# Designs tried in a protein design run: peptides against a protein of PDB entry 2V3S. Part 20

Target 1, 95 residues: chain A of PDB entry 2V3S
Amino acid sequence: PISLVLRLRNSKKELNDIRFEFTPGRDTAEGVSQELISAGLVDGRDLVIVAANLQKIVEEPQSNRSVTFKLASGVEGSDIPDDGKLIGFAQLSIS

## One batch from the design tools (peptide; made by RFdiffusion4, then SolubleMPNN)

Design b1_p12_4_s2 (from b1_p12_4 with D10V)
Fold by OpenDDE base, seed 4:
Structure b1_p12_4_s2 (fold): chain B 95 residues (1-95), chain A 12 residues (1-12)
Amino acid sequence: as target 1 above (95 residues)
Amino acid sequence: SSALANATVVPV
């Protein structure tokens, strides 16, 4: 399995690492993303972007060691999105 | 899937 870390801010704007595994051929990017949402770890509005980037990283994990992407849920927030601070952005990386 | 079966959340 591929060991992944999804770094993103929780509802208190605190940065957290979500560590999980992805098994190619068993798991799907959308399925795992849905599980993250169901667990309350990802905003439902971010299904598409999380799934897309999860797919990107797992298809070539040795080349795509880290991807940072803009969250749909962060666009209309009070804080200005900032990829460096992961405000309105999340980061997915290979553990 | 079972991708999150052993998922952990760690403060950064």
Scores: peptide ipSAE 0.579, ipTM 0.893, DockQ to the pose 0.934
Fold by OpenDDE base, seed 3:
Structure b1_p12_4_s2 (fold): chain B 95 residues (1-95), chain A 12 residues (1-12)
Amino acid sequence: as target 1 above (95 residues)
Amino acid sequence: SSALANATVVPV
């Protein structure tokens, strides 16, 4: 399996690492993203962007060691999005 | 068979 880390801020704006595994041929980017949402770890509005970037990183984990992407849920927030501070952004990386 | 069965949340 591929060991992944999803780094993003929770509802209290605290940065957390979510460590999980992805098994090619068993798991799908869409399915795992839905599980993250169901667990309350990802905002439902971010399904599309999380799934797209998860697919990207698991397709070529040797080349794509880290991807940072803008969250749809962050656009409506009071804070200005900032990829450096992961405000309105999340990061997926290979553990 | 869930990818999150053994997921861990760690504060940064």
Scores: peptide ipSAE 0.577, ipTM 0.891, DockQ to the pose 0.956
Fold by OpenDDE base, seed 1:
Structure b1_p12_4_s2 (fold): chain B 95 residues (1-95), chain A 12 residues (1-12)
Amino acid sequence: as target 1 above (95 residues)
Amino acid sequence: SSALANATVVPV
């Protein structure tokens, strides 16, 4: 399996690393993203962008060691999005 | 069988 880390801010704006595994041929990017949402770890509005970037990283994990992407939930927030501070952005990386 | 079965959340 591929060991992944999703770094993003929780509802208290605190950075957390969500560590999980992805098994090609068993798991799907959308399925795992839906599980993250169901667990309350990802905002439901971010399904599309999380799934897209998860797919990107698992299809070529050696080339895509880390991807940072803009959250839909962050656009509607009051804080100004900032990829460096992961405000309105999340980062997915290979462990 | 869930991809999140062994998931952990770690403060940064």
Scores: peptide ipSAE 0.579, ipTM 0.890, DockQ to the pose 0.959
Fold by OpenDDE base, seed 5:
Structure b1_p12_4_s2 (fold): chain B 95 residues (1-95), chain A 12 residues (1-12)
Amino acid sequence: as target 1 above (95 residues)
Amino acid sequence: SSALANATVVPV
């Protein structure tokens, strides 16, 4: 399996690493993203962007070691999005 | 088993 880390801020704005595995042929990007949402770890509004970037990293994990992407859930918040601070952004990386 | 079967959340 591919060992992944999803780094993003929780509802308290605290940065956390979510470590999980992805098994090609068994798991799908959308399915895993839905599980992350069901677990309360990802906002449901971010399904599309998380799934897209998860797909990107798992299709070429040797080349795509890290991807940072803008969250839909962060756009309408009071905080100004910042990719460096992962405010309104999340990062997927190979563990 | 799902991809999150052994998932962990770690504060940064």
Scores: peptide ipSAE 0.579, ipTM 0.890, DockQ to the pose 0.955

Design b1_p12_4_s3 (from b1_p12_4 with V9I D10V)
Fold by OpenDDE base, seed 2:
Parts: sequence; C-alpha cells; structure tokens
Structure b1_p12_4_s3 (fold): chain B 95 residues (1-95), chain A 12 residues (1-12)
Amino acid sequence: as target 1 above (95 residues)
Amino acid sequence: SSALANATIVPV
C-alpha cells in the first residue's frame, strides 16, 4: 500500500496530519475522499478537488511526492487563502 | 476494509 499524509486545518483552524494507506486496485480516489468526508475530516464541498489530487499522487507516487491544492471550502472564508500556511489549501504527500 | 480503518490524526 501507499502511505499518505493529508495535511489540512480542522474546524478550529488547527493544522493536522491525517495518515492513511491507499491500496491500488482496491481503493479509489473517489471512495477514499468520500470516507474522509464521512469521517468529518474533509468538507463535503472539497470532494472533487481532494479526489482529483489523490488520484494524481497515487497514479505516480514516485514522481508526485507532494501536491498542494486549493480547497473549495476555503474560497469564501474570512481568511485569505495562503498555500504556504495551508489556509484554504491542503497538502497530500507520500509518507 | 476501509482505507481509513487505521488512519491516525497527528497535530502539527
């Protein structure tokens, strides 16, 4: 399996690393993203962008060691999006 | 099994 880390801020704006495994042929980017949402770890509005970037990293894990992407849930928030501080952004990386 | 069955959350 591929060991992944999803780094993003929770509802209290605290940065957390969510460590999980992805098994090609068993798991799908869409399915895992839905699980993250069901667990309350990802905002439902971010399904598409999380799934797209999860697919990107798992299809070429040797080349795509880290991907940072803009969250739909962060666009209309009060804080200005900032990829360096992961405000309105999340990061997927290979553990 | 769920892909998140053994997921852990670690404060940064």
Scores: peptide ipSAE 0.602, ipTM 0.910, DockQ to the pose 0.949
Fold by OpenDDE base, seed 1:
Structure b1_p12_4_s3 (fold): chain B 95 residues (1-95), chain A 12 residues (1-12)
Amino acid sequence: as target 1 above (95 residues)
Amino acid sequence: SSALANATIVPV
């Protein structure tokens, strides 16, 4: 399996690493993203962008060691999005 | 069989 880390801020704006495994052929980017949402770890509005970037990293894990992407849930928030601080952004990386 | 069955959350 591929060991992944999803780094993003929780509802208290605290940065957390969500460590999980992805098994090609068993798991799908869409399915795992839905699980993250069901667990309350990802905002439902971010399904598309999380799934897209998860797919990107698992299809070429050797070359795509890290991907940072803008969250749909962060666009309309009060805080100005900042990829460096992961405000309105999340990061997927290979562990 | 869930991908998140053994997931962990770690404060940064």
Scores: peptide ipSAE 0.601, ipTM 0.910, DockQ to the pose 0.952
Fold by OpenDDE base, seed 3:
Structure b1_p12_4_s3 (fold): chain B 95 residues (1-95), chain A 12 residues (1-12)
Amino acid sequence: as target 1 above (95 residues)
Amino acid sequence: SSALANATIVPV
């Protein structure tokens, strides 16, 4: 399996690493993203962007070691998005 | 068969 880390801020704006495994042929980017949302770890508005970037990293994990992407949920927030601080952004990386 | 069955959350 591929060991992944999803780094993003929780509802209290605290940065957390979510470590999980992805097994090609068993798991899908869409399915795992839905599980993240169901667990309350990802905002439902971010399904599309999380799934797209998860697919990107698992299809070529040797080349795509890390991807940072803008969250749809962050656009409506009061804070100005900042990729460096992961405000309105999340990061997926290979562990 | 859940990808998050053994997921771990770690504060940064």
Scores: peptide ipSAE 0.600, ipTM 0.910, DockQ to the pose 0.957
Fold by OpenDDE base, seed 5:
Parts: sequence; C-alpha cells; structure tokens
Structure b1_p12_4_s3 (fold): chain B 95 residues (1-95), chain A 12 residues (1-12)
Amino acid sequence: as target 1 above (95 residues)
Amino acid sequence: SSALANATIVPV
C-alpha cells in the first residue's frame, strides 16, 4: 500500500495531518475521497478536487511526492487563499 | 475494508 498524508486545516483553522494508506486495485481516488468527506475530514464541496489530486499522486507516487491544490470550500472563505500557509489549500504527500 | 480504517490524525 501507499502511505499518504493529507495536510489541511480543520474547522478551527488548525493544521492537521491525516495519515492513511491507499491500496491500488482495491481503493479508488473517488471512493477514498468520499470516505474523507463522510468522516468530516474534507468538505463535500471538495470531492472533485481531492479525488483528482489523490488520483494524480497514486498513479505516479515516485514522481508526484507532493501535490498542493486549491479547495473549492476555501474560495468564498473569509481568509485569503494561500498555498504556502495552506489556507484554502490542502496538500497530499507520500509518507 | 475502509481505506481510512487505520487512519490517524496528527496536529501539525
């Protein structure tokens, strides 16, 4: 399995690392993203972007060691999006 | 069978 870390801010704007494993052939990017949403770890509006980037990292984990992407849920937020601070952005990386 | 069955959350 591929050991992954999803780094993003919770509802209190606190940065957390969510560590999980992805097994190619068993798991799908869409399915795992839906589980993250169901667990309350990802906003439902971010299904598409999370799934797309999860797919990107698991298809070429040797080349795509880290991907940072803009969240749909962050666009209309009070804080200005900032990829460096992961405000309105999340990051997936290989553990 | 859940991909998140053994997931952990760690404050940064």
Scores: peptide ipSAE 0.598, ipTM 0.909, DockQ to the pose 0.951

Design b1_p12_5_s1 (from b1_p12_5, 6 letters changed)
Fold by OpenDDE base, seed 1:
Structure b1_p12_5_s1 (fold): chain B 95 residues (1-95), chain A 12 residues (1-12)
Amino acid sequence: as target 1 above (95 residues)
Amino acid sequence: RAPRKFEVVPVA
């Protein structure tokens, strides 16, 4: 399995790493993204963008070691999105 | 299906 880390801020704006595994051929990007949402770790509005980037990283984990992407849930927030501070952004990386 | 394991770790 592929060991992944999803780094993003929680509802308290605290930055956390979410570690999980992805098994190609058994897991799907959308399925795992839905599990993240069900676990309360990802906002439901971010299903599409998380799934897209999860797919990107697992299809070529050797070349796509890290991807940073804008969250749909962060666009309307009071804080100005900032990819460097991961405000309104999340990051997926290979562990 | 068994629940997926998610380990949440605060970033120092």
Scores: peptide ipSAE 0.779, ipTM 0.943, DockQ to the pose 0.971
Fold by OpenDDE base, seed 2:
Structure b1_p12_5_s1 (fold): chain B 95 residues (1-95), chain A 12 residues (1-12)
Amino acid sequence: as target 1 above (95 residues)
Amino acid sequence: RAPRKFEVVPVA
């Protein structure tokens, strides 16, 4: 399995790493993204973007070691999005 | 299907 880390801020604006595994051929990017949402770890509005970037990283994990992407949920937040601070952005990386 | 394990770790 591929060991992944999703780094993003929670509702308290605290930065956390969410560690999980992805098994190619058994898991799908959309399926795991839905599980993240069901676990309350990702906003439901971010399904599309999380799934897209999860797919990107797992399809070529040797080349795509890290991806940072803009969250849909961050656009309507009170804070101005900032990829450096991961405000309105999240990061997926290979552990 | 077994629940997926997500380990949440605060970033210092």
Scores: peptide ipSAE 0.778, ipTM 0.943, DockQ to the pose 0.976
Fold by OpenDDE base, seed 4:
Structure b1_p12_5_s1 (fold): chain B 95 residues (1-95), chain A 12 residues (1-12)
Amino acid sequence: as target 1 above (95 residues)
Amino acid sequence: RAPRKFEVVPVA
């Protein structure tokens, strides 16, 4: 399996690393993204963008070691998005 | 299906 880390701020704006595994051929990007949402770790509005970037990293993990992407939930928030501080942004990387 | 394990680790 592929060991992944999703770096994301929680509802208290605290930065956390979410570690999980992805097994190609058994898991799907959308399925795992839905599980992240069900676990309360990702906002439901971010399903599309998380799934898209998860797919990107797992399809070629050797070259796509890290991806940073804008969250839909961040745009609708009160804080100004900032990819450097991961405000309104999340980062997926290979562990 | 068994629930997926997610380990949450605070970033210092």
Scores: peptide ipSAE 0.778, ipTM 0.943, DockQ to the pose 0.966
Fold by OpenDDE base, seed 3:
Structure b1_p12_5_s1 (fold): chain B 95 residues (1-95), chain A 12 residues (1-12)
Amino acid sequence: as target 1 above (95 residues)
Amino acid sequence: RAPRKFEVVPVA
């Protein structure tokens, strides 16, 4: 399996790494993204963007070692989005 | 299927 880390801020704006595995041929990007949402770790509004970037990283893990992307849930928040600070952004990377 | 394991680790 592929070992992944999803780095993003929780509801208290604290940065956390979420470690999980992805098995090609058994898991799907959308399925795992839905599981992240069901676990309360990702906002439901971010299903599309998380799934798209998860697909990107698992299809070519040697080339796409890390991807940072804007969250739909962060666009209208009180804090200005910032990819460097991962405010309104999340990062997926190969462990 | 069994629940997927997600390990949450605070970033120092």
Scores: peptide ipSAE 0.778, ipTM 0.943, DockQ to the pose 0.958

Design b1_p12_5_s2 (from b1_p12_5, 4 letters changed)
Fold by OpenDDE base, seed 3:
Structure b1_p12_5_s2 (fold): chain B 95 residues (1-95), chain A 12 residues (1-12)
Amino acid sequence: as target 1 above (95 residues)
Amino acid sequence: RPPRKFEVVPVP
């Protein structure tokens, strides 16, 4: 399995790493993204963007070691999006 | 299938 880390801010704006595994041929990017949402770890509005970037990183994990992407849930928030501070952004990386 | 394990770790 591929060991992944999803780094993003929680509802209290605290930065956390979410560690999980992905097994090619058994898991799908869409399915695991839905599980993240069901666990209350990802906003439901971010299903599409999380799934797209999860697919990108697992298709070639040796070359796509890290991806940072804008969250739909963060676009109209009170804070200005900032990829460096991961405000309105999240990061997926290979552990 | 069993629930997927997600480990949440605060970043210092």
Scores: peptide ipSAE 0.800, ipTM 0.953, DockQ to the pose 0.953
Fold by OpenDDE base, seed 4:
Structure b1_p12_5_s2 (fold): chain B 95 residues (1-95), chain A 12 residues (1-12)
Amino acid sequence: as target 1 above (95 residues)
Amino acid sequence: RPPRKFEVVPVP
């Protein structure tokens, strides 16, 4: 399996690393993204963007070691998005 | 299917 880390701010704006595994051929990017949402770790509005970037990293984990992407949930928020501070952004990386 | 394990680790 592929060991992944999703770095994301929680509802208290605290930065956390979410560690999980992805098994090609058994898991799908869409399915795991839905599980993240069901666990309360990802906003439901971010399903599409999380799934897209999860797919990108798992399709070629040797080449795509890290991806940072803009969250849909961060656009309409009160905080100004900032990829450096991961405000309105999240980061997926290979553990 | 068993629930997927997610380990949450605070980042300083």
Scores: peptide ipSAE 0.800, ipTM 0.953, DockQ to the pose 0.973
Fold by OpenDDE base, seed 2:
Structure b1_p12_5_s2 (fold): chain B 95 residues (1-95), chain A 12 residues (1-12)
Amino acid sequence: as target 1 above (95 residues)
Amino acid sequence: RPPRKFEVVPVP
């Protein structure tokens, strides 16, 4: 399986790494993204963008070692989005 | 299907 890390801020604006595995042929980007949401770790509004980037990283893990992307949930938040601080952004990477 | 394991680790 592929060992992944999703780095993003929680509801308290604290940065956390979420570690999980992805097994090609058994898991789907959409399915795992839904599981992240069900676990309360990702906002439901971010299903599409998380799934898209998860798909990107697992399809070519050797080439796509890290991807940073804008969250839909961050657009209407109180804080101004900032990719450097991962405010309104998240990062997926290969562990 | 068993629930997926997610390990949450604080980043300083």
Scores: peptide ipSAE 0.799, ipTM 0.953, DockQ to the pose 0.975
Fold by OpenDDE base, seed 5:
Structure b1_p12_5_s2 (fold): chain B 95 residues (1-95), chain A 12 residues (1-12)
Amino acid sequence: as target 1 above (95 residues)
Amino acid sequence: RPPRKFEVVPVP
């Protein structure tokens, strides 16, 4: 399996790493993204963007070691989005 | 199927 880390700020604006595995051929990007949402770790509004970037990582993990992407849930937030600080952004990377 | 394991680790 592929060991992944999703770096994301929680509701208290604290940065956390969410570690999980992805098994090609058994898991799908959308399926795992939905599981992240069901676990309360990702906002439901971010399903599409998380799934898209998860797919990007797992299809070529050697080439796509890290991806940072804008969250839909962060657009209407009080804080100004900032990819460097991961405000309104999240990062997926290979562990 | 069994629930997927997610380990949440605070980043200092």
Scores: peptide ipSAE 0.799, ipTM 0.953, DockQ to the pose 0.977

Design b1_p12_5_s3 (from b1_p12_5, 4 letters changed)
Fold by OpenDDE base, seed 5:
Structure b1_p12_5_s3 (fold): chain B 95 residues (1-95), chain A 12 residues (1-12)
Amino acid sequence: as target 1 above (95 residues)
Amino acid sequence: RPPRVFEVVPVP
């Protein structure tokens, strides 16, 4: 399996790493993204962007070691989005 | 199927 880390800020604006595994052929990017949402770790509005980037990183883990992407849930947030500080952005990385 | 394990770790 592929060991992944999803780094994003929680509702308290605290940065957290979410560690999980992805098994190609058994898991799908869409399915795991839905599980992240069901676990309360990702906003439902971010399903599409998380799934897209999860697919990107798992299809070529050696080439796509890290991806940073804008969250739909962050657009209407009180803070100005900032990819460097992961405000309104999240990051997926290979462990 | 069993629930997926997600480990949440705060980043200092």
Scores: peptide ipSAE 0.801, ipTM 0.953, DockQ to the pose 0.977
Fold by OpenDDE base, seed 2:
Parts: C-alpha cells; sequence; structure tokens
Structure b1_p12_5_s3 (fold): chain B 95 residues (1-95), chain A 12 residues (1-12)
C-alpha cells in the first residue's frame, strides 16, 4: 500500500497531518475521499478537488511526491487563502 | 468492510 499524508487545517485553524494508506486496485481516489469526509476530516465541498489530487498522486507516487491544492471550502472562509500557510489549501504527500 | 484508519497528528 501507499502511505499518504494529507496536511490541512481543522475547524480551529490548527494544522494537522492525516495519515492513511491507499491500496491500488482495491481503493479509489473517490472512495477514500468520501471516507475522509465521512470521518469529518475533510469538508464535503472539497470532494472533487481532494479526489482529483489523490488520484494524481497515487497514479505515479514516485513522481508526484507532493501536491498542494486549493480547497473549495477555503474560498468562502474569512481568511484569505494562502498556499504557503495552507490557509484554504491542503497538501497531499507520500509518507 | 472495516472502517479505514485515519491517524490525525498535530503539526507543531
Amino acid sequence: as target 1 above (95 residues)
Amino acid sequence: RPPRVFEVVPVP
């Protein structure tokens, strides 16, 4: 399995790493993204963008070691999005 | 199937 880390801020704006495994052929990017949402770890509005980037990284994990992407949920927040501070952005990387 | 394990770790 592929060991992944999703780094993003929680509702308290605290940065957290969410560690999980992805098994190609058994898991799907869409499915795991839905599980993240069901677990309350990802905003439901971010399903599409999380799934897209998860798919990207698991397709070629040796080449795509890290991806940073803009969250749909972050656009509506009070804070101005900032990829460097991961405000309104999340980062997915290979552990 | 069993629930997926997500380990949440605070980043200092």
Scores: peptide ipSAE 0.801, ipTM 0.953, DockQ to the pose 0.983
Fold by OpenDDE base, seed 1:
Structure b1_p12_5_s3 (fold): chain B 95 residues (1-95), chain A 12 residues (1-12)
Amino acid sequence: as target 1 above (95 residues)
Amino acid sequence: RPPRVFEVVPVP
C-alpha cells in the first residue's frame, strides 16, 4: 500500500497530519475521500478537490511526492487563503 | 469492510 499524509487545519485552526494507507486496485480516490469526510476529518464540500488530488498522487507516487491544493471550504472562510500556511489549503504527500 | 485507520498527529 501507499502511505500518505494529508496535512490540513482542523476546526480549531490547528495543523494536523492525517496518516493513512491507499491500496491501488482495492481503494478509489473518491472512496477514501468519502471516508475522510465520514470520519469528520475533511469538509464535505471538499470531496471533489480532495479526490482529484488523491487520484493524482496515487497514480504516480514516484513523481507526485507532494501536492498542495485549495479547499472549497476555505474560499469563503474568515481567513485569507494562504498555501504556505495551509490556510484554506491542504497538502497530500507520500510518507 | 473494516473502518479505515486514520492516524491524526498534531504538527508542532
Scores: peptide ipSAE 0.801, ipTM 0.953, DockQ to the pose 0.984
Fold by OpenDDE base, seed 4:
Structure b1_p12_5_s3 (fold): chain B 95 residues (1-95), chain A 12 residues (1-12)
Amino acid sequence: as target 1 above (95 residues)
Amino acid sequence: RPPRVFEVVPVP
């Protein structure tokens, strides 16, 4: 399996690393993204963008070691999005 | 199938 880390801020704006595994052929990007949402770790509005970037990293993990992407949930938030501080952004990387 | 394990680790 592929060991992944999703770095993003929780509802208290605290930065956390979410570690999990992805098994090609058994798991799907959309399925795992839905599990992240069900676990309360990702906002439901971010299903599409998380799934897209998860797919990108698992399809070529040797080349795509890290991806940073804008969250849909962060656009209409009170804080101004900032990719450097991961405000309204998340980062997915290979562990 | 069994629930997926997610380990949450605070980043200082």
Scores: peptide ipSAE 0.801, ipTM 0.953, DockQ to the pose 0.963

Design b1_p12_5_s4 (from b1_p12_5, 4 letters changed)
Fold by OpenDDE base, seed 5:
Structure b1_p12_5_s4 (fold): chain B 95 residues (1-95), chain A 12 residues (1-12)
Amino acid sequence: as target 1 above (95 residues)
Amino acid sequence: RPPRRFEVVPVP
């Protein structure tokens, strides 16, 4: 399995790492993304972008060690998006 | 398949 970390700010705007495993052939990017949403860890509005980037990192783990992407929920938030501070952005990386 | 477990760890 692939050990992944999703770095994302919670409702208190505090940065947290969400650790989980992804098993190619058994898991799907969309399926795991939906589980993240069901667990209350990812906003439902971010399903598409999270799934797309999760797919990107798991298809080529050696080449895509880390990916940072804009959240749909961040655009609709009150804070100005900033990829460096992960405001309105999230980061997926290989553990 | 059982529900996936996610470990949430605060980043300093």
Scores: peptide ipSAE 0.748, ipTM 0.912, DockQ to the pose 0.972
Fold by OpenDDE base, seed 4:
Parts: C-alpha cells; sequence; structure tokens
Structure b1_p12_5_s4 (fold): chain B 95 residues (1-95), chain A 12 residues (1-12)
C-alpha cells in the first residue's frame, strides 16, 4: 500500500495532516475521496479536485512525491486563497 | 472493530 498524507485546514482553520493508506487495485481515487468526505474531513464540493490529485499521486508515487492544489470550497470563502499558507489549498504527499 | 482509515494529526 501507498502511505499518504493530506494536509489541509479544518472548519476551525486549523492545519491538520490526514494520514491514510491507498492500495492500488483495491482502492480508487474517487472512492477514497468519497470516504474523506463521508468522514467530514473534506468538503463535498472538493470531490473532483481531490480525486484528480489523488489519482495523480498514486499513479506515479515515485515521481509525484507531493502535489498542492486549489480547493473549490475555498474560492468563494471569506479568506483569500494562499497556497503557501494552505488557505483554500490542500497538499497531498507520500509519507 | 476495524481500524479507522484516516488518522488526523494536528500540525503546529
Amino acid sequence: as target 1 above (95 residues)
Amino acid sequence: RPPRRFEVVPVP
């Protein structure tokens, strides 16, 4: 399995690392993304972008060690998006 | 009880 970390801010704007494993051939990027949403860890509006970037990192984990991407949920929020502070952005990386 | 898939860890 691939050990991953999803770093993003919670509803209190606190930065957290979400650690999880992904097993190719058993898991799918969309399926795991849906689990993240069901667990209340990812906004439902971010399904597409999270799944896309999860797919990117798991298809070439040796080459794609980290990806940072803009969240749809952050675009219309009160805070100005900032990739450096991970405001309106999230980061996936290989553990 | 199967272990939870996700472990949430605060980042300082």
Scores: peptide ipSAE 0.749, ipTM 0.911, DockQ to the pose 0.687
Fold by OpenDDE base, seed 3:
Structure b1_p12_5_s4 (fold): chain B 95 residues (1-95), chain A 12 residues (1-12)
Amino acid sequence: as target 1 above (95 residues)
Amino acid sequence: RPPRRFEVVPVP
């Protein structure tokens, strides 16, 4: 399995790492993204972007060690999006 | 019980 970390801010704007494993051929990017949403860890509006970037990192984990992407849920928020501070952005990385 | 899939860890 591939060991992954999803770093993003929670509803209180606190930064957290979400650690999980992904098994190619058994798991799907769409399926695991749905699980993240069901667990209350990712906003439902971010399904598409999370799934797309999860697929990108697991298809070539040796080449794609880290991906940072803009969240749909952060676009209309009070804070200005900032990829460096992960405001309105999330980051997926290989452990 | 099977282990939870996601582990949440606060970042300082």
Scores: peptide ipSAE 0.749, ipTM 0.911, DockQ to the pose 0.686
Fold by OpenDDE base, seed 2:
Structure b1_p12_5_s4 (fold): chain B 95 residues (1-95), chain A 12 residues (1-12)
Amino acid sequence: as target 1 above (95 residues)
Amino acid sequence: RPPRRFEVVPVP
């Protein structure tokens, strides 16, 4: 399996690493993204962007060691999005 | 109990 880390701020704006494994052929990017949402770790509005970037990183984990992407849930928030501080952004990386 | 899929680790 592929060991992944999703770095994302929680509802208290605290930065956390969410570690998980992805098994190609058994897991799907959309399925795992839905699990993240069900676990309360990802906002439901971010299903599409998380799934898209998860798909990207698992397709070629050797080439895509890290991807940072803008969250849909962060656009309408009070804080100004900032990719460096991961405000309104999340980062997926290979562990 | 099956292992949880996601492990949440605080980043300092």
Scores: peptide ipSAE 0.749, ipTM 0.911, DockQ to the pose 0.675

Design b1_p12_6_s1 (from b1_p12_6, 5 letters changed)
Fold by OpenDDE base, seed 2:
Structure b1_p12_6_s1 (fold): chain B 95 residues (1-95), chain A 12 residues (1-12)
Amino acid sequence: as target 1 above (95 residues)
Amino acid sequence: MKIDPESVAAFF
């Protein structure tokens, strides 16, 4: 399996690292993203963007060691999005 | 998919 870390801010705006595994042929990017949402770790509005970036990183993990992407949920928030601070952005990385 | 239950940790 591929060991991944999803770094993003929780509802208290605290930066968290969520570690999980992705098994090619068993897991799908959308399925894993849905589970992250069901666990309350990802906002449901971010399904598409999380799944797209998860797919990108797992299809070529040696080339795509880290991807940072804008969250749909961050656009409507009170804070101005900032990729450097991961405000309105999340990051997926190979562990 | 397997989420590590110990992985939900915040950085302060």
Scores: peptide ipSAE 0.099, ipTM 0.771, DockQ to the pose 0.534
Fold by OpenDDE base, seed 3:
Structure b1_p12_6_s1 (fold): chain B 95 residues (1-95), chain A 12 residues (1-12)
Amino acid sequence: as target 1 above (95 residues)
Amino acid sequence: MKIDPESVAAFF
């Protein structure tokens, strides 16, 4: 399986690293994203963007070692989105 | 898919 890390801020705006495994041919990007949402680790509004970027990283894990993407849940918040600080952004990386 | 239960803790 592929070992991944999802880095994003929690409800207290603290950075967290969520580690999980992805097995090609068994798991799907959408299915894993739905599990992360069901676990309360990802906002439901971010299903599409998380799934799209998870698909990108697992299809070519040696080439796509890290992807950073804008969250739908962060667009209309009080904080200005910033990819460098992962404010309104999340990052997926190969562990 | 398997989530590492220890990874949910805060990262500082």
Scores: peptide ipSAE 0.096, ipTM 0.763, DockQ to the pose 0.536
Fold by OpenDDE base, seed 4:
Structure b1_p12_6_s1 (fold): chain B 95 residues (1-95), chain A 12 residues (1-12)
Amino acid sequence: as target 1 above (95 residues)
Amino acid sequence: MKIDPESVAAFF
């Protein structure tokens, strides 16, 4: 399996690292993203963007060691999005 | 998939 880390801010705006495994041929990017949402770790509005970037990293994990992407949930908030501070952004990386 | 329950924490 591929060991991954999802770095993103929780509801209290604290940066958390969420560790999980992805098994090609068994797991799907959309399925894993749904589980993250069901666990309350990802906003439901971010299903599409999380799944897209998860797919990108797992299809070539040796080439795509880290991806940072804009969250749909971050656009509606009062805070100005900032990829450097991961405000309105999340990061997936290979553990 | 498998989520590490101990990973839900601030990294700093």
Scores: peptide ipSAE 0.100, ipTM 0.771, DockQ to the pose 0.530
Fold by OpenDDE base, seed 5:
Structure b1_p12_6_s1 (fold): chain B 95 residues (1-95), chain A 12 residues (1-12)
Amino acid sequence: as target 1 above (95 residues)
Amino acid sequence: MKIDPESVAAFF
């Protein structure tokens, strides 16, 4: 399995590292993303972008060690999006 | 898919 970390801010604006495994051939990017949403770890509005980037990283984990992407849930928030601070952005990386 | 339950906690 591929060991991954999803770094994103929680409702208190605190950075969290969500560690999970992805097993090629068993798991799907969309399925895992849906589970993250069901667990309350990802906003439902971010299904598409999380799944797309998860797919990207698991397709070529050696080439895509880290991907940072803009959250749909972050654009309408009061905070100014900032990829460096992961405000309105999340990051997936290989553990 | 397996989520590490300890990872749900915030870090500083």
Scores: peptide ipSAE 0.095, ipTM 0.764, DockQ to the pose 0.603

